# Peptides against a protein of PDB entry 4Z5W, part 34

Target 1, 305 residues: chain A of PDB entry 4Z5W
Amino acid sequence: IPDVFLELNKLWYFSAQSNLFNGEMPRSLSNSRSISLLSLRNNTLSGQIYLNCSAMTNLTSLDLASNSFSGSIPSNLPNCLRLKTINFAKIKFIAQIPESFKNFQSLTSLSFSNSSIQNISSALEILQHCQNLKTLVLTLNFQKEELPSVPSLQFKNLKVLIIASCQLRGTVPQWLSNSPSLQLLDLSWNQLSGTIPPWLGSLNSLFYLDLSNNTFIGEIPHSLTSLQSLVSKENAVEEPSPDFPFFKKKNTNAGGLQYNQPSSFPPMIDLSYNSLNGSIWPEFGDLRQLHVLNLKNNNLSGNIP

## One batch from the design tools (peptide; made by RFdiffusion4, then SolubleMPNN)

Design b1_p11_3_s2 (from b1_p11_3, 4 letters changed)
Fold by OpenDDE base, seed 4:
Structure b1_p11_3_s2 (fold): chain B 305 residues (1-305), chain A 11 residues (1-11)
Amino acid sequence: as target 1 above (305 residues)
Amino acid sequence: EPFYILSVDPN
């Protein structure tokens, strides 16, 4: 990428994703006063990520995912006072979340999917201070760590939490009950154990629940049959979605399905590939908005209602 | 093979 962004003093949106750009980010780009949205996703950019937050006063969205950046997670990003969305997926950091991120008040959406992030306990302890954090994607990190269950953890405004395919141990953490606005929860492809807690049914906005491919035991909590978002058409206030799309990997097709917004996901309860027992509650019939109920590969018995 | 949600195309 050429170092010409100083001359582009009116450039607001720069998207150069899915190209073959290599080398480092040009210095003029890292100092751009005009750029609000920057996407360089899916290139071969390298070097350390550095943004001059004092200069980049208009930066609101940063997508550097799927590049060959190296080094540390830039600890100065919280100084980018308007920065809301960060996508650092598929950047091999091999690092912990910087302590400075506890001050990241502008942050609304963060993804470190498949970025070799370590220490989930520290990550969550830090990120809980991001009071405006609504979307958190941490898929393919924290390999074989324990999902912390510390009740003091609080994500008040969390709407989307995706921590899939981490081989995480532990139980469904009770601190999630402190996130009453949670809409999408994906903890699939872990090694989570215990029972599915009944309080999940109290999350009135929860329309997408994926707990598949874990080691959960016991009965399906009856409270899931009363998930309000799946019973009635809530006037879901379309809140601004993150500027990065979501992708669901499918085994059969070369391409992941792209979902531009969390609301594009079908209303779903996926509890498949666990060790759940008991019956399928007839009251699942009350979930009139439910599109997908996946209970396969469990120890369920009785009649199908 | 695992299927999961990411913020990038898994391909």
Scores: peptide ipSAE 0.426, ipTM 0.909, DockQ to the pose 0.739; fails the geometry check
Fold by OpenDDE base, seed 1:
Structure b1_p11_3_s2 (fold): chain B 305 residues (1-305), chain A 11 residues (1-11)
Amino acid sequence: as target 1 above (305 residues)
Amino acid sequence: EPFYILSVDPN
């Protein structure tokens, strides 16, 4: 990418995603005063990520996903006072979340999916201080770590939590009960154990629950049949989505299915590939908004209602 | 194959 962004003093949106750009980010870009949205996703950019937050006062969205960046996560990003959305997916940091992110008040959406992030306990302890954090994607990190269940953890404004395919151990953490606005929870493809907690059914905004491919035991909580978001057509006010799309991996060699907004996901309960027992509750029939109920590959018995 | 949500195309 040429170092010409000083001349582009009116540039507000720069999207150069899915190109063949290599090398480092131009210094003029890292110092752009005008740029609000920067997307360089799916290139071959390299080097350390550096943004001059004192200069980049208009930066609101940063998508650097799927690049060859290396080094540490930029600890100065919280100084970008308007920065809301960060997509650092598929950047191999091999790092922990910086402590400075405790002060990241502008942060609303963060993805480190497949970024070799380490220490989930520290990450969650830090990120709980991000009072505006609504979307957190941590898929394909923290390999074989334990999902912390520290009751003091609190994500009050969390809407979307995705921590899939981490081989995480532990149980469904009680601290999630402190996220009453949670809409989408994906903890699939882990090694989570124990029972599915009944308090999950109290998350009235939860329309998408994926606990599939774990080692959960016991009965399906009856409270899941009373998830309010799945019972009634409440016009869920579409909250502003993150500036990055979501992708669900498909069974086929075809590209992932893209979802531009969390609301684009079909209402779903997926508890498949666990060790759940007992019956399928007939009251699942009350979930009139439910599109997908996946209970396959469990130890369920009795009649199908 | 694993089905999970990402913020980048897995392919």
Scores: peptide ipSAE 0.408, ipTM 0.907, DockQ to the pose 0.775
Fold by OpenDDE base, seed 5:
Structure b1_p11_3_s2 (fold): chain B 305 residues (1-305), chain A 11 residues (1-11)
Amino acid sequence: as target 1 above (305 residues)
Amino acid sequence: EPFYILSVDPN
């Protein structure tokens, strides 16, 4: 990428995703006073990520995903006072989240999908201080760690939480009950155990629940038949989507299905590939907004209502 | 087959 961004003093949106750019980010780009949205996703950029936050006063969105960057996660990003969305997926950091992210008050959406992030306990302890954090994607990190269940963890404004395919141990954490605005929860493809807690049915905005491919036991909580978002349409608050899309991997050989916003996901309860027993509650018929109910590969019995 | 959500294309 050429070092010409000083002359582009009116440039507000720069998208150069899905090209063949290599080398480092040009210095003039890292010092741009005009850029609000920056996307360099899916290139071969390298070197250390550096942004001059004192110069980049208009920066609101940063997408550097699927690049060959090296080094540490930039600890100065909280100094970019308008920075709301960060996509650092598929950047191999092999690192912990910086302590400075405790002060990241502008942050609304963060993804580290498949970025070799370590220490989930430290990550959640830091990120709980981000009062405006609504979307958190941590898929394919923290391999074989234990999901912390510390009740003091609080994500009051969290709407989307995705921590899939981490081989995490533990139980469904009680601290999630402190997130009353939660709309989408994906904890699939882990090694979570115990029973599915009844308090999940009290999350009135929860329309997408994926607990598939774990080791859950016991009965399906009856409270899931009373999820308000799946009973009635009237409570769907459309909020601004993160400036990065979501992808659902369907098979090994096909591209992921793209979802531009969380509301594009079908209303779903997926409890498949567990060790759940008992009957299917007839009251699942009350969930008039439910599109997908996956209960396959369990130990359920009785009649299908 | 693995079926989970990411913020990038899994391929």
Scores: peptide ipSAE 0.400, ipTM 0.903, DockQ to the pose 0.797
Fold by OpenDDE base, seed 3:
Structure b1_p11_3_s2 (fold): chain B 305 residues (1-305), chain A 11 residues (1-11)
Amino acid sequence: as target 1 above (305 residues)
Amino acid sequence: EPFYILSVDPN
């Protein structure tokens, strides 16, 4: 990418996704006063990520995903006072989340999907201080770590939590009961155990629940039949979605399904590939907004309602 | 093959 951004003093949006750009990010781009949205996703950019936050006063969205950047996560990003959305997926940091992120009050959406992030306990302890954090994607990190269940953890404004395919141990953490605005929870493809907690049914905004491919035991909580978001189509206020899309892997060689907003996901309860027992509750019939109920490969018995 | 949600195309 040429170092010409000093001349582009009115540049607000720069998207150069899915190209063949290599080398380092231009210094003039890292010092742009005008840029609000920057996306360089799916290139071959290298070196360290450096942004001059004192200069980049208009930066609101940063997508550097799927590049060959190296080094640590930039600790100065919280100094970008308007920065809301960060996508650092598929950047191999091999690092912990910086402690400076405790002060990241502008942060609303963060993804480190498949970024070799380590120490989930430290990550969650830091990120709980981000009072405006609504979307957190941590898929394919923290391999074989234990999901912390410390009740002191609080994500009061969290709407989307995705921590899939981490081989995480532990139970469904009780601290999630302190996230009443949670809409989408994906903890699939882990090694989570215990029972599914009944308090999940109290999350009135929860319309997408994926606990598939774990080691959960016991009965399906009856409280899941009373999830308000699945009973009635309340006008889900179109909340500002993250500036990055979501992708769900397909089993076929076909490209992943793209979901531009969390609301684009079909209302779903997926409890498949566990060790759940007991009956299917007839009251699942009350979930009129439910599109997908996946209970396959469990130890369920009795009559199908 | 595991199905998971990412912020990039997994393929």
Scores: peptide ipSAE 0.411, ipTM 0.905, DockQ to the pose 0.731

Design b1_p11_3_s3 (from b1_p11_3, 3 letters changed)
Fold by OpenDDE base, seed 2:
Structure b1_p11_3_s3 (fold): chain B 305 residues (1-305), chain A 11 residues (1-11)
Amino acid sequence: as target 1 above (305 residues)
Amino acid sequence: EPFYITSIDPD
């Protein structure tokens, strides 16, 4: 990418995703006063990520995902006072979340998917201080760590939590009960154990629940048949989504499906590939908004309602 | 192969 951004003093949106750009991010770009939205996703950019937050006063969205950046997570990002969305997926940091992120009050959406992030306990302890954090994607990190269950953790404004494929141990953390606005929860492809907690059914906005491919035992909580978002068609307030899309594979042979909004996911309860027992509750029939109920590969018995 | 949500195309 040429170092010409000083001349582009009116540039608001720069999207150069899915190209073949290599080398370092231009210094003039890192100092751009005009840029609000910066997306360089899916390139071969290298070097250390550095943004002059004192200069980049208009920066609201940063997507650097799927690049060859090296070094540390930029600890100064909280100084970008308008920065709301960060996508650092598929950047190999091999790092912990910086302590400075405790001060990241502008942050609304964060993804570190597949970024070799370490220490989930520290990460969550830090990120709970981000009062505006609504979307958190931490898939493919924290390999074989324990998901902290510290009840003091609070993500009051959290709407989307995705911590999939981390081989995480532990239980469904009770601190999630402190997130009453949670809409989408994906904890799939971990080693989570214990029972599925009944309080999940009290998350009235929860329309997408993926607990598949874990080691959960016991019965399916009957309270899941009372998930309000799945019983009644509430007018989903179109809230501003993250400036980055979500991707999910449907099968091994398909590419990732792109979901531009969390609301684009079908209403789903996926509890497949666990060790759940007991019956399928007939009251799942009350979930009139439910599109996908996946209970396969469990130890369920009785009649199919 | 795991099927999970991410913010980048897994392909």
Scores: peptide ipSAE 0.450, ipTM 0.920, DockQ to the pose 0.726
Fold by OpenDDE base, seed 1:
Structure b1_p11_3_s3 (fold): chain B 305 residues (1-305), chain A 11 residues (1-11)
Amino acid sequence: as target 1 above (305 residues)
Amino acid sequence: EPFYITSIDPD
C-alpha cells in the first residue's frame, strides 16, 4: 500500500480488503487524522500493528483480520478514543490481551477469532472493564485452557459472546448470568462439562444458544423452554451490529455463510453432541420463534413430543 | 469438521 494518505486528508472510509497487498501498513495511514473506518482484511500485510492514536482521532472501526501481522497486540489502542470495533481475527499474535484494554471505554465489538490469544482468565478479567463491550468473539484461542467461572466477572452489556472451538475445560460459567442482555451465546466445540445451568433460561434476550460438541451431562433444563425471545415475536430493536460480519459453515462442503448482523442468525438451540439424558420437553413447542432445535447425538430417551 | 461462528470467512 503506498504511503500517500497524508494527501488524502478527507479520507473517511478506506476499504482495501481481499486484495493482494503485502508489506507493512503505510506510516501515513497509521497517522491519518481523517480516517474513520479502516479495513485491510484478507491481505498479506506484515510487521507489527501500530496506530498513532493521538493522530487517528476519527478512527472508529479497524478490521485487520486475516493478515500476516506479528508481534504484540497494540497496547495503545485504548487511546483511540473513538475506536469501537476491532477485528483482529486470524492474526497470529501468540499473546495475552493487554492490561491497557481495561480502559477501552469506546470498545463495543472485539474479535480475536483464531489469533493465538492466550490466558482466557486474564482476557476476561481485563475485558469485563470495557463497559460498552457488546460483541466478543474469541473463537479458536485459549487451547485447552479452563473457562473461568469467577462469579465476580461481569459483562453487563454483552450481547454476543462467541468462544467456540477452544477446547476449553470447565462448566458454563455463572458469571454469564450477569449478562441479562445476552442474545447470542456460542460455546460450541469445547470440552465443557457439568450440567447446563437452569439460569440460562432466564436470559430473556437469548435467541441463539450453541452448546454443541461439549461433554455436558444431565437433563436439558426445563427453563430453556421459556426463553422469552423464542416464545414471543418481540420486535427486538436491532441494536447496531459490529462493523465486521460473522461467518458460520453450514455444510462441510460449503464455504462459510456470512451473517452481517447477529440478528441474521436463525433462532437456535443447539445442544447436539453432548451426553445429555432425560426427555425432550414437550414445552419446546412453546418456542414459536425457534427455527433450529438440534438435540442429536445425546443420551436422550422417552417419547419425541 | 467443526461448525462454529467466526468473524472471518473460514478457509
Scores: peptide ipSAE 0.455, ipTM 0.921, DockQ to the pose 0.729
Fold by OpenDDE base, seed 3:
Structure b1_p11_3_s3 (fold): chain B 305 residues (1-305), chain A 11 residues (1-11)
Amino acid sequence: as target 1 above (305 residues)
Amino acid sequence: EPFYITSIDPD
């Protein structure tokens, strides 16, 4: 990418996704005063990520996913006072989240999907201080670590939590009960155990629950049949979605499906590939907004209602 | 093959 951004003093949006750009990010781009949205996703950019936050006063969205950047996570990002959305997926940091992120009050959406992030306990302890954090994607990190269940963890404004395919141990953490605005929870493809907690049914905004491919035991909590978001279409206020899309691979198609907003996901309860027992509650019939109920490959018995 | 939600195409 040429170093010409100093001349582009009115540049607000720069998207150069899915190209063949290599080398370092231009210095003029890292010092742009005008840029609000920057996306360089799916290139071959290298070197350290450096942004001059004192200069980049208009930066609101940063997507550098799927590049060959190296080094540590930039600790100065919290100094970008308007930065809301960060997508650092598929950047191999091999690092912990910087402690400076405790001060990242502008942060609303963060993804480190498949970025070799380590120490989930430290990560969650730091990120809980981000009071405006609504979307957190940590898929394919923290391999074989234990999901912390410390009740002191609080994500009060969290709407989307995705921590899939981490081989995480532990139980469904009770601290999630302190996230009443949670809409989408994906903890699939881990090694989570214990029972599914009944308090999950008290999350009135929860319309997408994926606990599939774990080691959960016991009965399906009856409280899941009373999830308000699945009983009635309350007008979910179109909440500001993250500036990055979500992707979910379908088993049958080579390409992942793109979901531009969390609301684009079909309302779903997926408890498949566990060791759940007992009956399927007839009251699942009350969930009129439910599109997908996946209970396959469990130890369920009785009649199908 | 595992399917999961990410912020980048898993392919």
Scores: peptide ipSAE 0.439, ipTM 0.917, DockQ to the pose 0.726
Fold by OpenDDE base, seed 5:
Structure b1_p11_3_s3 (fold): chain B 305 residues (1-305), chain A 11 residues (1-11)
Amino acid sequence: as target 1 above (305 residues)
Amino acid sequence: EPFYITSIDPD
């Protein structure tokens, strides 16, 4: 990428995703006063990520996903006072989240999907201080760690939480009950155990629940038949989506389907590939907004209502 | 079939 961004003093949006750019980010780009949205996703950029936050006063969105960057996660990003969204997916950091992220008050959406992030306990302890954090994607990290269940963890404004395919041990954490605005929860493809807690049914905005491919036991909580978002449409508050899309992979041989916003996901309860027993509650018929109910590969018995 | 969500297209 050429070092010409000083002359582009009116440039507000720069998207150069899905090209063949290599080398480092040009210095003039890292010092741009005008850029609000920056996307360099899916290139071969290298070197250390550096942004001059004192110069980049208009920066609101940063997408550097799927590049060959090296070094540490930039600890100065909280100094970019308008920076709301960060996508650092598929950047091999092999690191912990910086302590400075405790002060990241502008942060609303963060993804480190498949970025070799370590220490989930430290990550959640830091990120709980981000009071405006609504979307958190941590898929394909923290391999074989234990999901912390510390009740003091609080994500009050969290709407989307995705921590899939981490081989995490533990139980469904009680601290999630402190997130009353939660709309989408994906904890699939882990090694979570115990029973599915009844308090999940009290999350009135929860329309997408994926607990598939774990080791859950016991009965399906009856409280899931009373999820308010799946009973009635009237409470769907449309909020601004993060400035990065979501992807859901269906099979090993195909690319992921793209979802531009969380509301594009079908309303779903997926409890498949567990060790759940008992009957299917007839009251699942009350969930008039439910599109997908996956209960396959369990130990359920009785009649299908 | 594996079903999980990411913020980048899985290869």
Scores: peptide ipSAE 0.454, ipTM 0.919, DockQ to the pose 0.846

Design b1_p11_3_s4 (from b1_p11_3, 3 letters changed)
Fold by OpenDDE base, seed 1:
Structure b1_p11_3_s4 (fold): chain B 305 residues (1-305), chain A 11 residues (1-11)
Amino acid sequence: as target 1 above (305 residues)
Amino acid sequence: EPFYITSVNPD
């Protein structure tokens, strides 16, 4: 990418995603006063990520995902006072979340999917201080770590939590009960154990629950049959979505389906590939908004209602 | 293959 952004003093949106750009990010780009939205996703950019937050006063969204960047996560990003959305997916940092992110008040959406992030305990301890954090995607990190269950963890405004395919150990953490606005929870493809806690059914905004491919035991909590978002046609107020899309692979032979908003996901309960026992509750029939109920590959018995 | 949600195309 040429170093010409000093001349582009009116450039508000720069999207150069899915190109063949290589080398480092131009210094003029890292110092742009005008840019609000920056997307360089899916290139071959390299070097260390550096942004001059004192200069980049208009930066609101940063998508650098799927690049060859290296080094540390930029600790100065919280100084970008308007920065709301960060997509650092598929950047191999091999790092922990910077302690400075405790002060990241502007942060609303963060993805580190497949970024070799380490120390989930530290990451969650830091990120709980981001009072405006609504979307957190941590898929394919923290390999074989334990999902912390520390009750003091609080994500009060969290709407989307995805920590899939981390081989995480532990149980469904009690601190999630402190996230009453949670709409989408994906903890699939881990090594989580114990029972599915009944308090999950108290998350009235939860319309998408994926606990599949874990080692959960016991009965399906009856409280899941009373998830309010799945009972009533409440107009899910389309809250501002992250500036980055979500992808879910549905079929081995198809590319990942793109979901531009969390609300684009079908209402779902997926508890498949666990060791759950007992019956399927007939009261799942009360979940009139539920599109997908996946209970396959468990130890369930009795009649199908 | 694991089916998971991410913020990038897995392919």
Scores: peptide ipSAE 0.457, ipTM 0.919, DockQ to the pose 0.729
Fold by OpenDDE base, seed 2:
Structure b1_p11_3_s4 (fold): chain B 305 residues (1-305), chain A 11 residues (1-11)
Amino acid sequence: as target 1 above (305 residues)
Amino acid sequence: EPFYITSVNPD
């Protein structure tokens, strides 16, 4: 990418995703006063990520995902006072979340999926201070760590939590009960154990639950048949989605399906590939908005309702 | 193969 962004003093949106750009991010781009949205996703950019937050006063969205950046996570990003959305997926940091992210009050959406992030306990302890955090994607990190269950953890405004494919141990953490606005929870492809907690059914906005491919035992909580978002068609207030899309691979599709917003996901309960027992509750029939109920590969018994 | 949600195409 040429170092010409000083001349582009009116540049608000720069999207150069899915190209063949290599080398470092231009210094003039890192100092752009005008840029609000920057997407360089899916390139071969290298070097250290550096943004002059004192200059980049209009920066609201940053997508650098799927690049060859190296070094540390930029600890100064909280100084970008308007920065809301960060996609750092598929950047090999081999790092912990910077302590400075406790001060990241502008942050609304964060992805570090597949970024070799370490220490989930520290990450969650830090990120709980991001009071405006609504979307958190941490898939493919924290390999074989324990998901912290510290009840004091609080993500009050969290709407989307995705921590899939981390081989995480532990249980469904009680601190998630402090997230009453949670709409999408994906903890799939971990080593989570214990029972599925009944309080999940109290998350009235939860329309997408993926606990598949874990080691959960016991019965399916009957309270899941009372998920209000799945009983009634509430007019979900279209809140601003993250400026990055979501991708979900399906068994039959070679590629990941793109979802531009969380509401594009079908309403789903996936508890497949666990060790759950007991019956399928007939009251799942009350979930009139449910599109996908996946209970396969469990120890369920009785009649199919 | 694991099926998960991410913010990049898994491919």
Scores: peptide ipSAE 0.455, ipTM 0.919, DockQ to the pose 0.726
Fold by OpenDDE base, seed 3:
Parts: sequence; C-alpha cells; structure tokens
Structure b1_p11_3_s4 (fold): chain B 305 residues (1-305), chain A 11 residues (1-11)
Amino acid sequence: as target 1 above (305 residues)
Amino acid sequence: EPFYITSVNPD
C-alpha cells in the first residue's frame, strides 16, 4: 500500500479487504487524523501493528483480520478514544491480552478468533473492565485451558459471547448469569462438563444457544422452554452491530455463511453431541420463534412431543 | 470438522 494518506485529509472510510497487499502498513495511514473506519482484512500485510492513537482521533473501527502481522498486541489501542470495533481474527500473535485493555472504555466489539491468544483467565479478568463491551469473539484460542468460573467476573453489557473450538474444560460459568442482555452464546466444540444450568432460561434476550459438542450430562433444564425471546417476538431494538461480520461454516459447503448482524442468525437451541438424558419437554412447543432445535446424539428417551 | 462462529471466513 503506498504511503500517500497524508494527502487524503478527508478520508473517512478505507476498505481494501480481500486484495493482495503486502509489506507493512503505511506510516501515513497509521497517523491519519480523518480515518474512522479502516479495513485491511484478508491481505498479506506484515510487521508489527502500530497505530498512532494521538493522531488517529477519529478511528472508530479497525479490521486487520487475516494478515501476516507479527509481534505483540498493540498495548496503546485504549488510547484511541473513539475505537469501538476491533477485528484481529486470524493474526498469529501468540500472546496474552494486554493489561492496558482494562482501560478500553470505548471498546464495544472485539474479535481475536484464531489468533493464538493465551490465558483465558487473564483475558476475561482484563476484558470485564471494558464497560461498553457487547460482542466478544474468542473462538480457536486458549487450547485446552479451563474456562474460569469465578463468580466475581462480570460482563454487564455483553450481548454476544462466542468461545467455540477451544477444547476448554470446566462448566458453564455462573458469572454469565450477570449478563442479562446476552443474546447469543456459543460455547460449542469444547470439553465442558457438568449439567446445563437452569439460570440460562432466565436470560430473556437469549435467542441463540449453542452448547453442542461438549460433555454435558443430566436433563435439559425445563427453564429453556420459557426463554422469553423465543416465546414472543419482542421488538428487538435494532442495536448497533459490530462493524465486522460473523461467519459460520456449514457441513455441506466449503465456504462459511456470512451473518452481517447477530439478528441474522436463526433462533436456535443446539445441545447436540452431549450426554444429556431424560425427556424432551413438551413445552418446547411454546417457543414459537424457535427455528432450530438440535438435540441429536444425546441419551434422551421417552416420547417426542 | 468443527463448526464455529468467527469474524472471518473459515476457508
């Protein structure tokens, strides 16, 4: 990418995703006063990520995902006072989340999906201080670590939590009961155990629950039949979505399906590939907004209602 | 292959 951004003093949005750009990020771009949205996703950019936050006073969104950046996660990003959305997916950091992220009050959406992030306990302890954090994607990190269950962890404004395919051990953490605005929970493809907690049914905004491919035991909590978001179409206030899309792989197609907003996901309960027993509750029929109920590959018995 | 949600295309 040429170093010409000093002349582009009115540049607000720069998207150059899915190209063949290589080398380092231009210094003039890292010092742009005008840029609000920067996306360089899916290139071959390299070197250390550096942003001059004192200059980049308008920066609100940063997508550098799927690049060949190296080094540490930039600890100065909390100094970008308007920065809300960060997509650092598929950047091989091999690092912990910086302690400075405790001060990241502008942060609303963060993805480190498949970024070789380590120490989930430290990550969650840091990120709980981000009072405006609504979307957190940590898929394909923290391999074989234990999901912390410390009740003091609190994500009050969390709406989307995705920590899939980490081989995480532990149980569904009780601290999630402190996230009453949670809409989407994906903890699939881990090694989570114990029972599914009944308090999940008290999350009135929860419309998408994926606990598939774990080692859960016991009965399906009856409280899941009373998930308010699945009983009635409450007018989901159009909440500001992350500036990055979500992708979910389908079994039959090579490509991941793109979801531009969390609301684009079909309302779903997926408890498949566990060791759940007991009956399917007839009251699942009350979930009139439910599109997908996946209970396959369990130890369920009795009549199908 | 595991299914997962990411912020990038898994391909």
Scores: peptide ipSAE 0.460, ipTM 0.918, DockQ to the pose 0.705
Fold by OpenDDE base, seed 5:
Structure b1_p11_3_s4 (fold): chain B 305 residues (1-305), chain A 11 residues (1-11)
Amino acid sequence: as target 1 above (305 residues)
Amino acid sequence: EPFYITSVNPD
């Protein structure tokens, strides 16, 4: 990428995703006073990520995902006072979340999906201080760690939590009950055990629940038949979505489907590939907004209602 | 094959 951004003093949006750019980010780009949205996703950019936050006073969104960056996670990012969205997926950091992120008050959406992030306990302890954090994606990190259940953890404004495919041990953490605005929860493809807690049915905004491919036992909590978002059409307040899309494969032979907003996911309860027993509750018929109920590969018995 | 949500297109 050429070092010409000093001359582009009116540049507000720069998207150069899905190209063949290599080398480092140009210094003039890292010092741009005008840029609000920066996307360099899916290139071969390298070197250390550096942004001059004192110069980049208009920066609101940063997508550097799927690049060959090296070094540490930039600890100065909290000094970018308008920075809301960060996508650092598929960047191999081999690092912990910086302690400075405790002060990241502008942060609303963060993804480190498949970025070799370590120490989930430290990550959650730090990120709970981000009072405006609504979306957190941590898929494909923390391999074989234990999901912390510390009741003091509080994510008051959290709407989307995705921590899939980490081989995490432990139980569904009680601290999630402190997130009353939670809309989407994905803890699939872990080694979580115990029973599914009844308090999940008290999350009135929860329309998407994926607990598939774990080691859960016991009966399906009856409280899941009373999830308010699935019983009645809530007036979905269109909240600003993250500036990065979500992806989920439906078939082995297909690419990932793109979802531009969390609301683009079908309302779903997926409890498949566990060791759940007992019957299917007839009251699942009350969930009039439910599109997908997946209970396959369990130990369920009785009649299908 | 695992099907999970990410912020990038899975390979």
Scores: peptide ipSAE 0.477, ipTM 0.922, DockQ to the pose 0.731

